# Ledger of designs, part 10: peptides against a protein of PDB entry 8YR4

Target 1, 309 residues: chain A of PDB entry 8YR4
Amino acid sequence: PRGSPALQLVVLICLGLMGLERALNVLVPIFYRNIVNLLTEKAPWNSLAWTVTSYVFLKFLQGGGTGSTGFVSNLRTFLWIRVQQFTSRRVELLIFSHLHELSLRWHLGRRTGEVLRIADRGTSSVTGLLSYLVFNVIPTLADIIIGIIYFSMFFNAWFGLIVFLCMSLYLTLTIVVTEWRTKFRRAMNTQENATRARAVDSLLNFETVKYYNAESYEVERYREAIIKYQGLEWKSSASLVLLNQTQNLVIGLGLLAGSLLCAYFVTEQKLQVGDYVLFGTYIIQLYMPLNWFGTYYRMIQTNFIDMEN

## One batch from the design tools (peptide; made by RFdiffusion4, then SolubleMPNN)

Design b1_p8_7_s4 (from b1_p8_7, 5 letters changed)
Fold by OpenDDE base, seed 4:
Structure b1_p8_7_s4 (fold): chain B 309 residues (1-309), chain A 8 residues (1-8)
Amino acid sequence: as target 1 above (309 residues)
Amino acid sequence: SFTDELEV
């Protein structure tokens, strides 16, 4: 944002808050581990109470992941509103200026309302894409990397390897299945638009339909269009269930392998009971934003295609 | 993936 030093400062603050959120994602499991260890050791109440209070405060700052926004994430989102509005307005003005530079032949071939709708979609696509990349995709990838490093350094290289393999397989399958699903979703949306257009055309021609007593024929044609839509909707929904189940299985296998390995090391007194809880907590924390990764990937792909058009 | 809720 070259024109406003205030918005540049807000961007820097938002980046700082993103860094803080990454630190919280490591600290919250550590403090939870420490609570479990202190409880196991029957530590004095003063030490336990301080650690619990610190944990709850850190957890308030972090939140519950994608399902529950923490204070830091909410503050970041609040501050980013002005940056997003500035970016949106710039993109909208650039698109509008570009539309005015286009040939008269291009404008005569398109209805003004269609051109505006394309401009609005383009603006929304760019601003959405940037927000999802910066605030969801990049942080999630960073948390995975930080997790691999953390487990490799503080547990054992085997834990880092399990997390690496699990997350790599999860991401790969998410991408592949999401790309496969995108075909069904596009077909569904195309058929939805065609079904809607048919309904509008039938209603606009209501007098003609009534004159020919063709009401039953129009209803049957609309029914056929709905059945065709529902067949495509079913493929979209069934493919989503398949994605979700595949993701769940991969995380389940990673959680199983890592939890068994943790339990084994706890039995050998190489790790504490709190370390078992830390592993499970950390994997669940990584999984929460990953549930949205398929959505973000689809949105990124759609928005890229909408920007190329 | 919560893909369906973000289209509304």
Scores: peptide ipSAE 0.033, ipTM 0.753, DockQ to the pose 0.183
Fold by OpenDDE base, seed 5:
Structure b1_p8_7_s4 (fold): chain B 309 residues (1-309), chain A 8 residues (1-8)
Amino acid sequence: as target 1 above (309 residues)
Amino acid sequence: SFTDELEV
């Protein structure tokens, strides 16, 4: 943001907090490993209590679940509000200025409410897209890369390869199935809009419908349109279940292969019990943001198409 | 993918 050094500093702080989240994603599993190892070794209470307290504090900073609600993420989101507002206002003013440069004939052909709706959609699309790219897509890809590097350095190279293959296959299948699903979603939305338009037109012409006693005919036509919509909705919903199951299978296979390999190395005394728990915990941590990747891809694709029109 | 929850 050119013009306010304060907002530039806030952006730098937010980038620093994003880096801290990446460090926490590595540290939390390590501390959890250490707890499991200390419990296995029957370590003294003082060492265990300190490690547990440190783990819980790091876990509070990291958060957990889909869309990390940790302290660091919340602080980043809070600080970003002002940056988003500044960016939104700047885009909105640019669109508004551009609309005033357009020909009188363009303005006379469009209702003012439609023009404003296009401007608002454009502003929301650009600001949303940037936020999803910077705060969700890029960090998720970074966590995958960090995971591959970590497992390749601190575990055997085979673990890094399993994570690489699992995540590459997951991302590829997510993209391919999401693109396939997008066709069904577009067909559903088109039929929804057509069904809604028919209902509105029938209700606006209710006097004519009553005059001809055509109520039963209009209801039956609306029912047929709903049945057609529900057939498309079912395809959209079924395709989502297929995506989720495909994603679950890929992660399950990666988790199985890596967990079996961990268990084998623990039996050979090359790894500790905590390292088995670390691997499982880390894979689950990578899986949580990846559940949204299909959503982000769809949003990106929709927003690009809406900007070209 | 939680595709339907983010259409706010």
Scores: peptide ipSAE 0.035, ipTM 0.766, DockQ to the pose 0.207
Fold by OpenDDE base, seed 3:
Structure b1_p8_7_s4 (fold): chain B 309 residues (1-309), chain A 8 residues (1-8)
Amino acid sequence: as target 1 above (309 residues)
Amino acid sequence: SFTDELEV
């Protein structure tokens, strides 16, 4: 960003965080390998517990890969909001100013296409939601229940309890934080529509704006509307990062508790090394779809509210 | 996590 040293520093920090994510992607498998080796060698509990705790901490920083946002990714996303907003605002103002430089003939010919695009978004949202409910929400809930039953029967009731508490807390916090976020999203969408309406009104009145040489005034009003929108967008995006980090923390605590307990039972020869691998893999597999659960819940709520109206 | 990517 060519005007703010602060935003340039934020870009450099974000690039540094992206480098750290790449380092974590290498370190996490190494620590996981070390745990498997220590379990195989029947290493002392203190060394094993330290390596497991370090692994879970690194996994918390990394997240679950492409389907999960770790702490580092969340921090990057949070810091990047201001850079994205600067870029968006610059592009929007460039487009808007360019539209005011175009000929009257160009403005008269394009009126019909924009209204159709708003209608397509509503219909696509409803059909998409039903597919996400059926193909992602229900299977994910089924996999959680199957997981609780499996761990309760084949490991110990304590593992089933950890998975139950972790997933119940995850779902509850996802719902509560998503409901809280919905207020910010509604405010953002309302202001987006108002900002778009101002741009459309200014462009429909292009002749009047040209007659009064008011292009600079309309650009300033549009800039103010964008700044107001970006204030609400920041709250929406920051609340999403908070949701993702809360979800990551809950899964991290469940993974820590379960991995330590599993490692302990392997040291006591009650479980095999393969059972430790299974637990960690299964929790990560449950976590991948759950990252979308907040999306699905919001979409469900929006459609229910739209059906009551 | 990906709450906002599905609205694009």
Scores: peptide ipSAE 0.039, ipTM 0.780, DockQ to the pose 0.138
Fold by OpenDDE base, seed 2:
Structure b1_p8_7_s4 (fold): chain B 309 residues (1-309), chain A 8 residues (1-8)
Amino acid sequence: as target 1 above (309 residues)
Amino acid sequence: SFTDELEV
């Protein structure tokens, strides 16, 4: 971004964080291998526990593959919000200024197409909701239940309890934080619509704006509306990062508790090294679809509200 | 949650 040294520094920090994500992608498998080796060698519990804790910490920083947000990714996303907003605002102002440079004949022809786009949002919402419930929510809940049963039957009952508590806390916090976020999203959407309506009104009044040479005034008024929108967008996006980080913390704690317990039982020869690998892999697999649960819950809430209107 | 990516 030209003109803001602060945003340039943020871009450099984000690039550095992207480099750190790549380093974590190499380190996490290495630490995982080291755990497997230490378990195979029957290493002392203290060395094993430190390696497991270090692995879980690195995994917390990385996140769990495609569809999971780690701490580093969340921090990058959080810092990138202001860079995105600067870029968006610049593009929007360039488009808006260019639209005011276009001929009156171009503006008069546009009345019919915009109304149709509002209607398409409502119908797509309801059909999408049912598909998300059936194909994503129900399977995800089923996978959790299957996971709890599996760990309760094939592992110690303590594993089933850890998975139950972790998933219950995850779901509860996902709901609570998503409901808390919904107010920021509604405020953002309302301001987006108001900002868009102002842009449309300014462009419909193009002749009047041009007659008074008020183009600079309308651009400034649009800039103020964008800044107000971006203040609400930041709250929405920052609250999403908070949700993702809260989810990551809950899964990280579950993974830590379960991985330490699994490593302990392997040390006591009650479980095999393969069982440790299985536990970690299975928890990560359960986490991937759960990242979408907040999305589905929000979509459910939005669509219920849109159906009440 | 990828809440905001699905609305684009």
Scores: peptide ipSAE 0.042, ipTM 0.787, DockQ to the pose 0.106; fails the geometry check

Design b1_p8_8_s1 (from b1_p8_8, 6 letters changed)
Fold by OpenDDE base, seed 2:
Parts: sequence; C-alpha cells; structure tokens
Structure b1_p8_8_s1 (fold): chain B 309 residues (1-309), chain A 8 residues (1-8)
Amino acid sequence: as target 1 above (309 residues)
Amino acid sequence: PFFTETEV
C-alpha cells in the first residue's frame, strides 16, 4: 500500500507469518514422526510428554486440516484486515470516481437491474440453509457421536469423556461467540446497505453533481461512509478471528489431554502405537468440519432473521 | 455478497 508505512510493515509481518506457516507445515509431521519413534522405542515418559506437548503446541500454531484456523493463520488474517480494507476502499473509490466520469446516458439506463439482485439473496438464503443443515450440520453431529462411542468402546471411557467434553465445549463456545458476533455482522450489513444507498443516490443525481462540480464532495462523503463501514467490518472480521482462535484453543486442549493420555497408556502397554496415530488422526478429522459449524450456525441465525422480515 | 467467512 503506497502512503502508509504502518500498512507496509503489516504486509511484511504477514509475509513473515506466511513463511512461519510453511515452516510449521514441515515441523508438525517431523514432530509427529518423532512421537511415533519414541513410542516404538519405549522412551521414558518425560521425553515422550515433552515431545507430545511440543507437537500439540506446534499443531496449535499450524491449525488443523484447512490451515486457516491455526494461531499463525488467525494472526495473519487479523493483521491483514487493515490491508484488505485499505485496498477495498481504494478500489471502491476508484470505481465510484470512474462512475461519476461516465456519460449521463449510462446512468439513466440502469434503474432496473439492481432490484433483481436483492430478491435473489432471499431465495438463495433459504435453500442454502436447508442444504447446510442436512449435508453439514447433521453429519458433523453424527460424526461426533460416533467418535464418542468409538473411543468409549475401543479405548477407555476417559477418551470418550475427553472427546465429549471437548466437543461440548467447542459447540457451546461456538454458539455463544457466534451469537455475540451476529450483532457486529448485523451492524456491518446495515452500514453496507446505507453506504450502497448513498452511492446509488449520488449516481442517480449525477447531473446535479456534475452541474455543481461537486464530484469531489460526493467522493469524500462516500469515503466517510466506507470508513464507517470498514470500522464495522473490522469488528465483524476480528470477531471471526476470535471465534476461530477460541475453537482452535478448545481443540488444542482436547488434543493435548487425549494425546498425553494415549501416550501414557501406550507406555503402560495398554494401547499400541497405532492407537496413538488413530486418536490424533480421528480428532483432526472431527475438527475439520467443526470449523464450519460457526458459519452454519450464523447462516441459520441470519436466514431465520431474513425470513422473519 | 455472502462472503462465507471461512473461504476468504
């Protein structure tokens, strides 16, 4: 971004975090291999526990499966919000300024197309909701229940309890943080609509704006509306990063507790090395669809509100 | 645009 040394520094930090994410993608498998080797060699519990704890910490930094929910990725996403907003604002102002340079004939012809786009949002919302409930929410809940049953039957009741507590806490915090976040999203959407309406009104009054040479004034008012929108967008996006990080923390704690317990039972020869691999893989598989659960819950809430209007 | 928060 030209003109802000602070945003240039943020871009450099984000590039550094992207490099760190690539390093974590290599380190996590190495530490996982080291755990398998230490378990195979029947290494002392202290060495094993340190390696497991280090692995889980690295996995917390990396995130599970999709990479987008790790601490490093969340920090990158959080820092990138201001860079995205700067770029978006610049593009929006360039488009808006260019629209005010277009001929009167171009502005008079456009009344009909915008109304159709609002109606398409309502119908797509309901059909999308049902699809997300049936194809994502129900299967994810089923996979959690199957996981609890599986670990309770084939491992020990303690593993089933850890998975139950982890998933229950995950779902509860996902709901609570999503409900809290919905307020910021509603405020953002209201201000987006107001900002768009102001742009449309300015463009509909193009002749008047041109007659008074008020293009710079209308661009400034639009910039102020965008800045107000971006203040609310930042709260929405930052609250998403907080949700994702909270989810990552809960899964990280569950993975830590379960992995330490599994490693302990392998050292006592109650479980095999393969069981440790199975537990870690299965928890990661459960985590991947759960990252979207907050999005589904939000879509459910938004669609219910949009259906009541 | 429904920016699905997770795909961005």
Scores: peptide ipSAE 0.025, ipTM 0.674, DockQ to the pose 0.129; fails the geometry check
Fold by OpenDDE base, seed 5:
Structure b1_p8_8_s1 (fold): chain B 309 residues (1-309), chain A 8 residues (1-8)
Amino acid sequence: as target 1 above (309 residues)
Amino acid sequence: PFFTETEV
């Protein structure tokens, strides 16, 4: 934020904490590997206890992956509150000043409640978009790149290729299916708004409805509108299950190919048993944030549409 | 309800 050196320092600290999360995502699987190897070798208790304690401490810092409440993530979220408030207030004041610069004819043609709703949606859309891009999308892409590099350098190049192909296919299918699903969601939301508008209009005209004894007719029309809505809701929900299952299939195929290859190299004594556990653990950690990627993409699209209005 | 794939 321009004009507050304290908030600029907080932003830099938050970026540093994001870098630390990326390092923890690599270190936690490595320490878990080391525990498995030490257990396999029947290592002395002192070495095992130190490695386990270090792993648990790193796991406390990391948490359960993306979307988990790890210490570093919580500290970042806590520090970011002031930056978010500053950004929100700055955007809100810019929108408010712009609304005051608009023509009297523009204001007379709109209800004050609609203008406020546009301002609130605009503010939330800009701040939400920035937060999702910086804290969810960019870190997820960074973790994928780090994963590809790590497996290409410390494992055979074939592992890096499997991760690259799996992640590229996952991202592509997630985008394509999410765009397809967005059409069903828009249709659902349009029908929901129409159903709600009809219910509000019927309730505002309750005296007329009562005068004509039309309550049963209005209830039946509302039931028909709900059935139409539920038909669109089913398509939206079924499309989500299809997305999740497609993602699960890509994950399953990538995990199968990589796990079989890893098991083969362990049998050939080129890798240790701990390296098999590392691969499985690291792949699962990469996929945890990717389950949200379709949601992030949808939120980004929604926020862009809400900014254009 | 934004059934976010992971919020549910």
Scores: peptide ipSAE 0.026, ipTM 0.705, DockQ to the pose 0.200
Fold by OpenDDE base, seed 3:
Structure b1_p8_8_s1 (fold): chain B 309 residues (1-309), chain A 8 residues (1-8)
Amino acid sequence: as target 1 above (309 residues)
Amino acid sequence: PFFTETEV
């Protein structure tokens, strides 16, 4: 944002917090490894208690699950509200200015409520897209790269290769299956809109329908439209289950290959028991945000198509 | 985990 040095500083702080989240995603598994190793070695209570306390503190900063509920993520989200509001307002004003530059014929051909709805959708789509790209997509890709580098340097090149192949296959299949699924979703949404339009038209013409005693005929036509919708909804939902199962299988295979390799290196005394726990913990941490990647990719595609129109 | 379509 060229106009406010304060907002530029907030953006830099948010980027710094995003970097801290990436560091926490590496440190939390490392500290968890260290706890397991200290427990295995029967280390003195003072060292163990310090490491556990440090781990819990880092885990509080990172958060649990999707990574979105940690203190650092919450602080980032809080600071980003001002930037989002500024960006939203700027996009809204640009759209509004552009609407005022459009020809009188364009305005006379459209209802004011439709124009406002297009403007609101445009603003929401741009601001949402930017937020998903910056806070979800880019960080997830960064965590994968950091993970590959970390495993390649501290374990072996084979672990980095397993993570690379697993994540590349996961992302590729997520994209391909999401693109395939998008056809079913578009067909579903088109039929939903047609079913809704038919219901609205029938209700607006209620007096005419009643005059001709055509109520049973309109109900049957609506039922046929619902059945057609549900057939498309089933395809959309079934395709989602297939996506989720495909993703689960890819991660399962990566976790299996890496866990077996790690267990083998632990038996050969090349790695410690804590390193096995680190690998499993780290792969699960990489997997958690990837569960939303298909949704983000779909939203990105939808919002780009909606911006080109 | 189900990809809940977060209706955004």
Scores: peptide ipSAE 0.024, ipTM 0.699, DockQ to the pose 0.350; fails the geometry check
Fold by OpenDDE base, seed 4:
Structure b1_p8_8_s1 (fold): chain B 309 residues (1-309), chain A 8 residues (1-8)
Amino acid sequence: as target 1 above (309 residues)
Amino acid sequence: PFFTETEV
């Protein structure tokens, strides 16, 4: 933010905390591996207790991974509130000043309440887009890259390749299926608005409906609008289930391939039992934020469209 | 309504 050195420092601290989250995402599985190896080796209690205590502390800082409510993520979210408010206010003032620069014809063609609703949507779209990109999308992509590098260096190139192929296929299918389902969501939202408008118009004309004894006719028209909405809602919901199932299958196949390869290398004494647990833990940790990736992609796409209008 | 798409 220009003109506020305090808010610039808060942004730098938030970026530092995001870097710490990335480090924790690597360290937590490593410490969990070490616990499993120490248990397998029947290590002294003092070494085990120190490693377990350190793991639990790191897990408290991390939480459940990206998108979880860990201490570091909560602290980052708390510090970001002031930055978000500054950005929101700045966008609101820019939109408001731009609205005053628009032609009288533009204002005469619109109700003031519609103009305010467009301004509020525009502000929310910009601030939402920035938040989703910086705090959800970029960190998730970074964690995938860090994971590929980590597995390639410390396990074998084959593990890095499995993670790469699995995550690339997951992201590609998520985007393609999300684009495909966007049409169903738009149709649903359009029909929802039309159904609501019909209900409002019927209720505003209540006296006229009573005068003509047309209550049964208005109810039937409303029922037809609901049935049409529910047909579109079903398509939206069914397309979501298909997305989730496709995502689950891709991750399941990646987990299967990598877990079998880990088990084989443990049998060959090239890896330890803890390394098998690390792989599974790390893949599940990558999967959790990826479940929301389709939602983030859709929100980004919607917010871009709302900024162009 | 933000439908949470993935039930965790």
Scores: peptide ipSAE 0.025, ipTM 0.689, DockQ to the pose 0.186

Design b1_p8_8_s2 (from b1_p8_8, 6 letters changed)
Fold by OpenDDE base, seed 2:
Structure b1_p8_8_s2 (fold): chain B 309 residues (1-309), chain A 8 residues (1-8)
Amino acid sequence: as target 1 above (309 residues)
Amino acid sequence: PFFNEVEV
């Protein structure tokens, strides 16, 4: 970004975080292998517990292999919001200024195409919602229940309890934080519509703007509207990062508790090394679809509100 | 606006 040394520093930090994410992608499998080796060698509990805790910490930083929900990725996404907003604002202002340079004949012809795009958003939302409920929400809930039953039957009841508590807390926090986020999203959408309406009104009045040489004034007024929008967009995007980080923390705590308990039972010869591998793999598998659950809940809430209007 | 709030 030309002109802001602060944003240039943020870009460099984001590039550094991307490098760290790549390092974590290599380190996490190495630490996982080390746990398997220590379990196979019947290493002392203290060494095993330290390696497991270190693995879970690295996994918390990485974000379960989905790349987007880890602490490092969340921090990168959070820092990148301002860079994206700067770039978006610059592109939008360049497009808007260029539209004011276009001929009057071009502006008079464009009345019909914009209304159609609003109608397509409503219908796609309803069909998308049903598809997300049937193909993603219900299967994910089924997989959680199957997981709780599986761990309760084939492992100790404590594993089923950990999975139950982890998933219940995950779902509850996902709902609560998503409901809280919905306020920011509504405010963002309202301001986006107002910003778009202002741009359309300015372009519809192109002749008047051109007659008064007011192009710079309209561009500045549009810039102010974009800045106001970007303030709300930042709250929406930052609240998403907070949701993802909260989800990552809950899964990280569940993974920590379950992995330590599993490692303990392997040390006690009550479980096999393969059972430790199974538990960790299964929890990560349950986590992947759950990352979308807040999006599905938000889509449900948005679509219900859009159907009431 | 809708597409960027994917919980990816």
Scores: peptide ipSAE 0.025, ipTM 0.653, DockQ to the pose 0.150; fails the geometry check
Fold by OpenDDE base, seed 4:
Structure b1_p8_8_s2 (fold): chain B 309 residues (1-309), chain A 8 residues (1-8)
Amino acid sequence: as target 1 above (309 residues)
Amino acid sequence: PFFNEVEV
């Protein structure tokens, strides 16, 4: 943000906290591995207690991973409120100034309430888009890359390849199915607005409907609009279940392949029992934010469309 | 209304 050194410092602190979250996402599974290995080796209580205490502290800072509210994530979110408010206000003022530069013909053709609704949607779309990109999408992609590098360096190239193939397939299918689903969501939203408009128009014309005893006819037309909406809602919801199930199958196959390979290397004494737990924990930790990736992609796509309008 | 359908 130009003009406020305090908000620039807050942005730098938030970026530093995002870097700390990435470090915690690697350290928490490592400390959990170390606990399992120390338990397996029957290590002295003092070493075990220190490692467990350190793990719990790191887990408090991290939370449950991306999508869970850890201390670092909460602190970042708290500090970001002022930056978001500054950005929102700046975008709102830019939209408002641009609306005043538009031709009188544009204003005469639109109701003031519609113009304000467009301005509010534009402001929310820009601020939402930036927040989702910076705090959800980019960190998730970074954690995947860090994971591939980590497994390739400390386990074997085969583990890095499994994670790469699994996550690449997951992301590709998420995008393709989300784009396919977007048509059903748009149709649903259009029919919802049309159904609402019919209900409002019928209620505004209540006196006329009462005069003609047309209440049964208006109720039947509203029922038909609801049935049409529910048919589109079902397609939207069923397509979401299909997305979630496809995502679950891809992660399940990746987890199966990697877990079997870990178990095999543990039997061959090339890896420790803790390394098996590390792999499973890290894959599940990557999976949690990826469940929201379809939602983030959809919101990004919607926000871009709302910015073009 | 942004119904955040929580993709669970």
Scores: peptide ipSAE 0.021, ipTM 0.628, DockQ to the pose 0.116
Fold by OpenDDE base, seed 1:
Structure b1_p8_8_s2 (fold): chain B 309 residues (1-309), chain A 8 residues (1-8)
Amino acid sequence: as target 1 above (309 residues)
Amino acid sequence: PFFNEVEV
């Protein structure tokens, strides 16, 4: 934000809090590992109780990942309200200024309520896009990279490779299946709009329909349009189930391969029992935000189209 | 879960 040093400081604090969230995503599994190791070693109660209390405190700060109500995430969201309002207002004023520069012919062809709706869509699309990129997409990708580096440095390189391959396959399939689904959703939306337009046209012409006793004919045409819509809706919904199941399968295979490898290394006394628990916990933490990645990709794509219009 | 997206 140019011109407000206070808002610049808030942005820096929010970036610092985002860094803290990344650190917590590594520390929480480490502390959970340490609890399991202390339990395995039958460590004294005082050391165990301190480590458990520290873990619970860190978990309170972290929350449950993307979409969690962790203390750090809530504090970041709270501080960001003023930055979002500043950005929204700046975009809204730019759109409004641009609308006033447009030709009289452009304004005469549109209703004032349509022009305002275009302005609101443009503002919401830009602010939504920025929020999804900065707070959801980039942090999720950062957590994956940090995970790969962590497992490559502190575990064997094979663990880093499994996480890399699993996450790369997950992201690639998410994109490919989401692009495939976009075709079905566009067809569904087009048929929905056509079905709605037919209903509106029939209702606007209700006097003519009544004069010809054509009510049964219009109802049958509307039923056929609904059946055609429902056939497209089913394809959209079924494709969503297929996406989620594919995502679940990829993570399940990655978790299986990594867990078996970790169990083998624990059996060889190269890793501790806590390291097995760390791996499983960390993979589940990476999986939670990735469930929404297809959403964010779709929203980003939609918001770009809405911003070009 | 991806199911809870209200398609706006």
Scores: peptide ipSAE 0.022, ipTM 0.686, DockQ to the pose 0.255; fails the geometry check
Fold by OpenDDE base, seed 3:
Structure b1_p8_8_s2 (fold): chain B 309 residues (1-309), chain A 8 residues (1-8)
Amino acid sequence: as target 1 above (309 residues)
Amino acid sequence: PFFNEVEV
């Protein structure tokens, strides 16, 4: 934001908090490893208690789940409200200014309510797109890269390769299957709009329908439209299940390969039991945000197409 | 409507 040094500072703080989240994503598995190793070695209670307390504190900062509701994420989200409001207002004013520069002929051909709805959708789409890119997509890609580097340096190049291949295959399949699903979703949305338009037209012409006793015919025509919609909805939903299952299989194979390799190295005394737990914890942690990646990719793709029109 | 296709 060029006009407010305070908002620029807030953006820098939010970027710093995003960096801290990335550090926490590495530290939490490390501390969990250390707890498992200390428990295995029957370490003194004082050392164990400090490590557990530190782990719980780091876990409080990180949070857990698909939305990572940790303290750092909440603080980032809180600080970002002002930046989002500034960005939204700027986009809204740019759209509004552009609408006023458009010809009278363009305005006379459209209802004012439609123009406002286009403006609101445009503003929401841009603001949403930027939020998903900055807070979900970029951080997830950064965590994958950090994970590959971490496993390559501290375990073995083979672990880094497994994570690289697993995540690359996951992302590629997510994109390809999401692009394939987008066809079914577009068909579903088109049929939904057509079904809604038929219902609205029938209800607006209620007197005419009643005059001709055509109520049964309009109901049957609406039923046929619903059945056609449900056939497309089923394809959309079934394609989502296929995507989720494909993703689950890829992560399952990566987790299997890496866990077997880690277990083997633990049996050879090259790694500790805690390192096995670290690998599993870290892979699951990388997987949690990736479940949303197909949704983000689709939202990005749709919002870009909607901005080019 | 966009949130219902959240990959769970």
Scores: peptide ipSAE 0.023, ipTM 0.686, DockQ to the pose 0.186

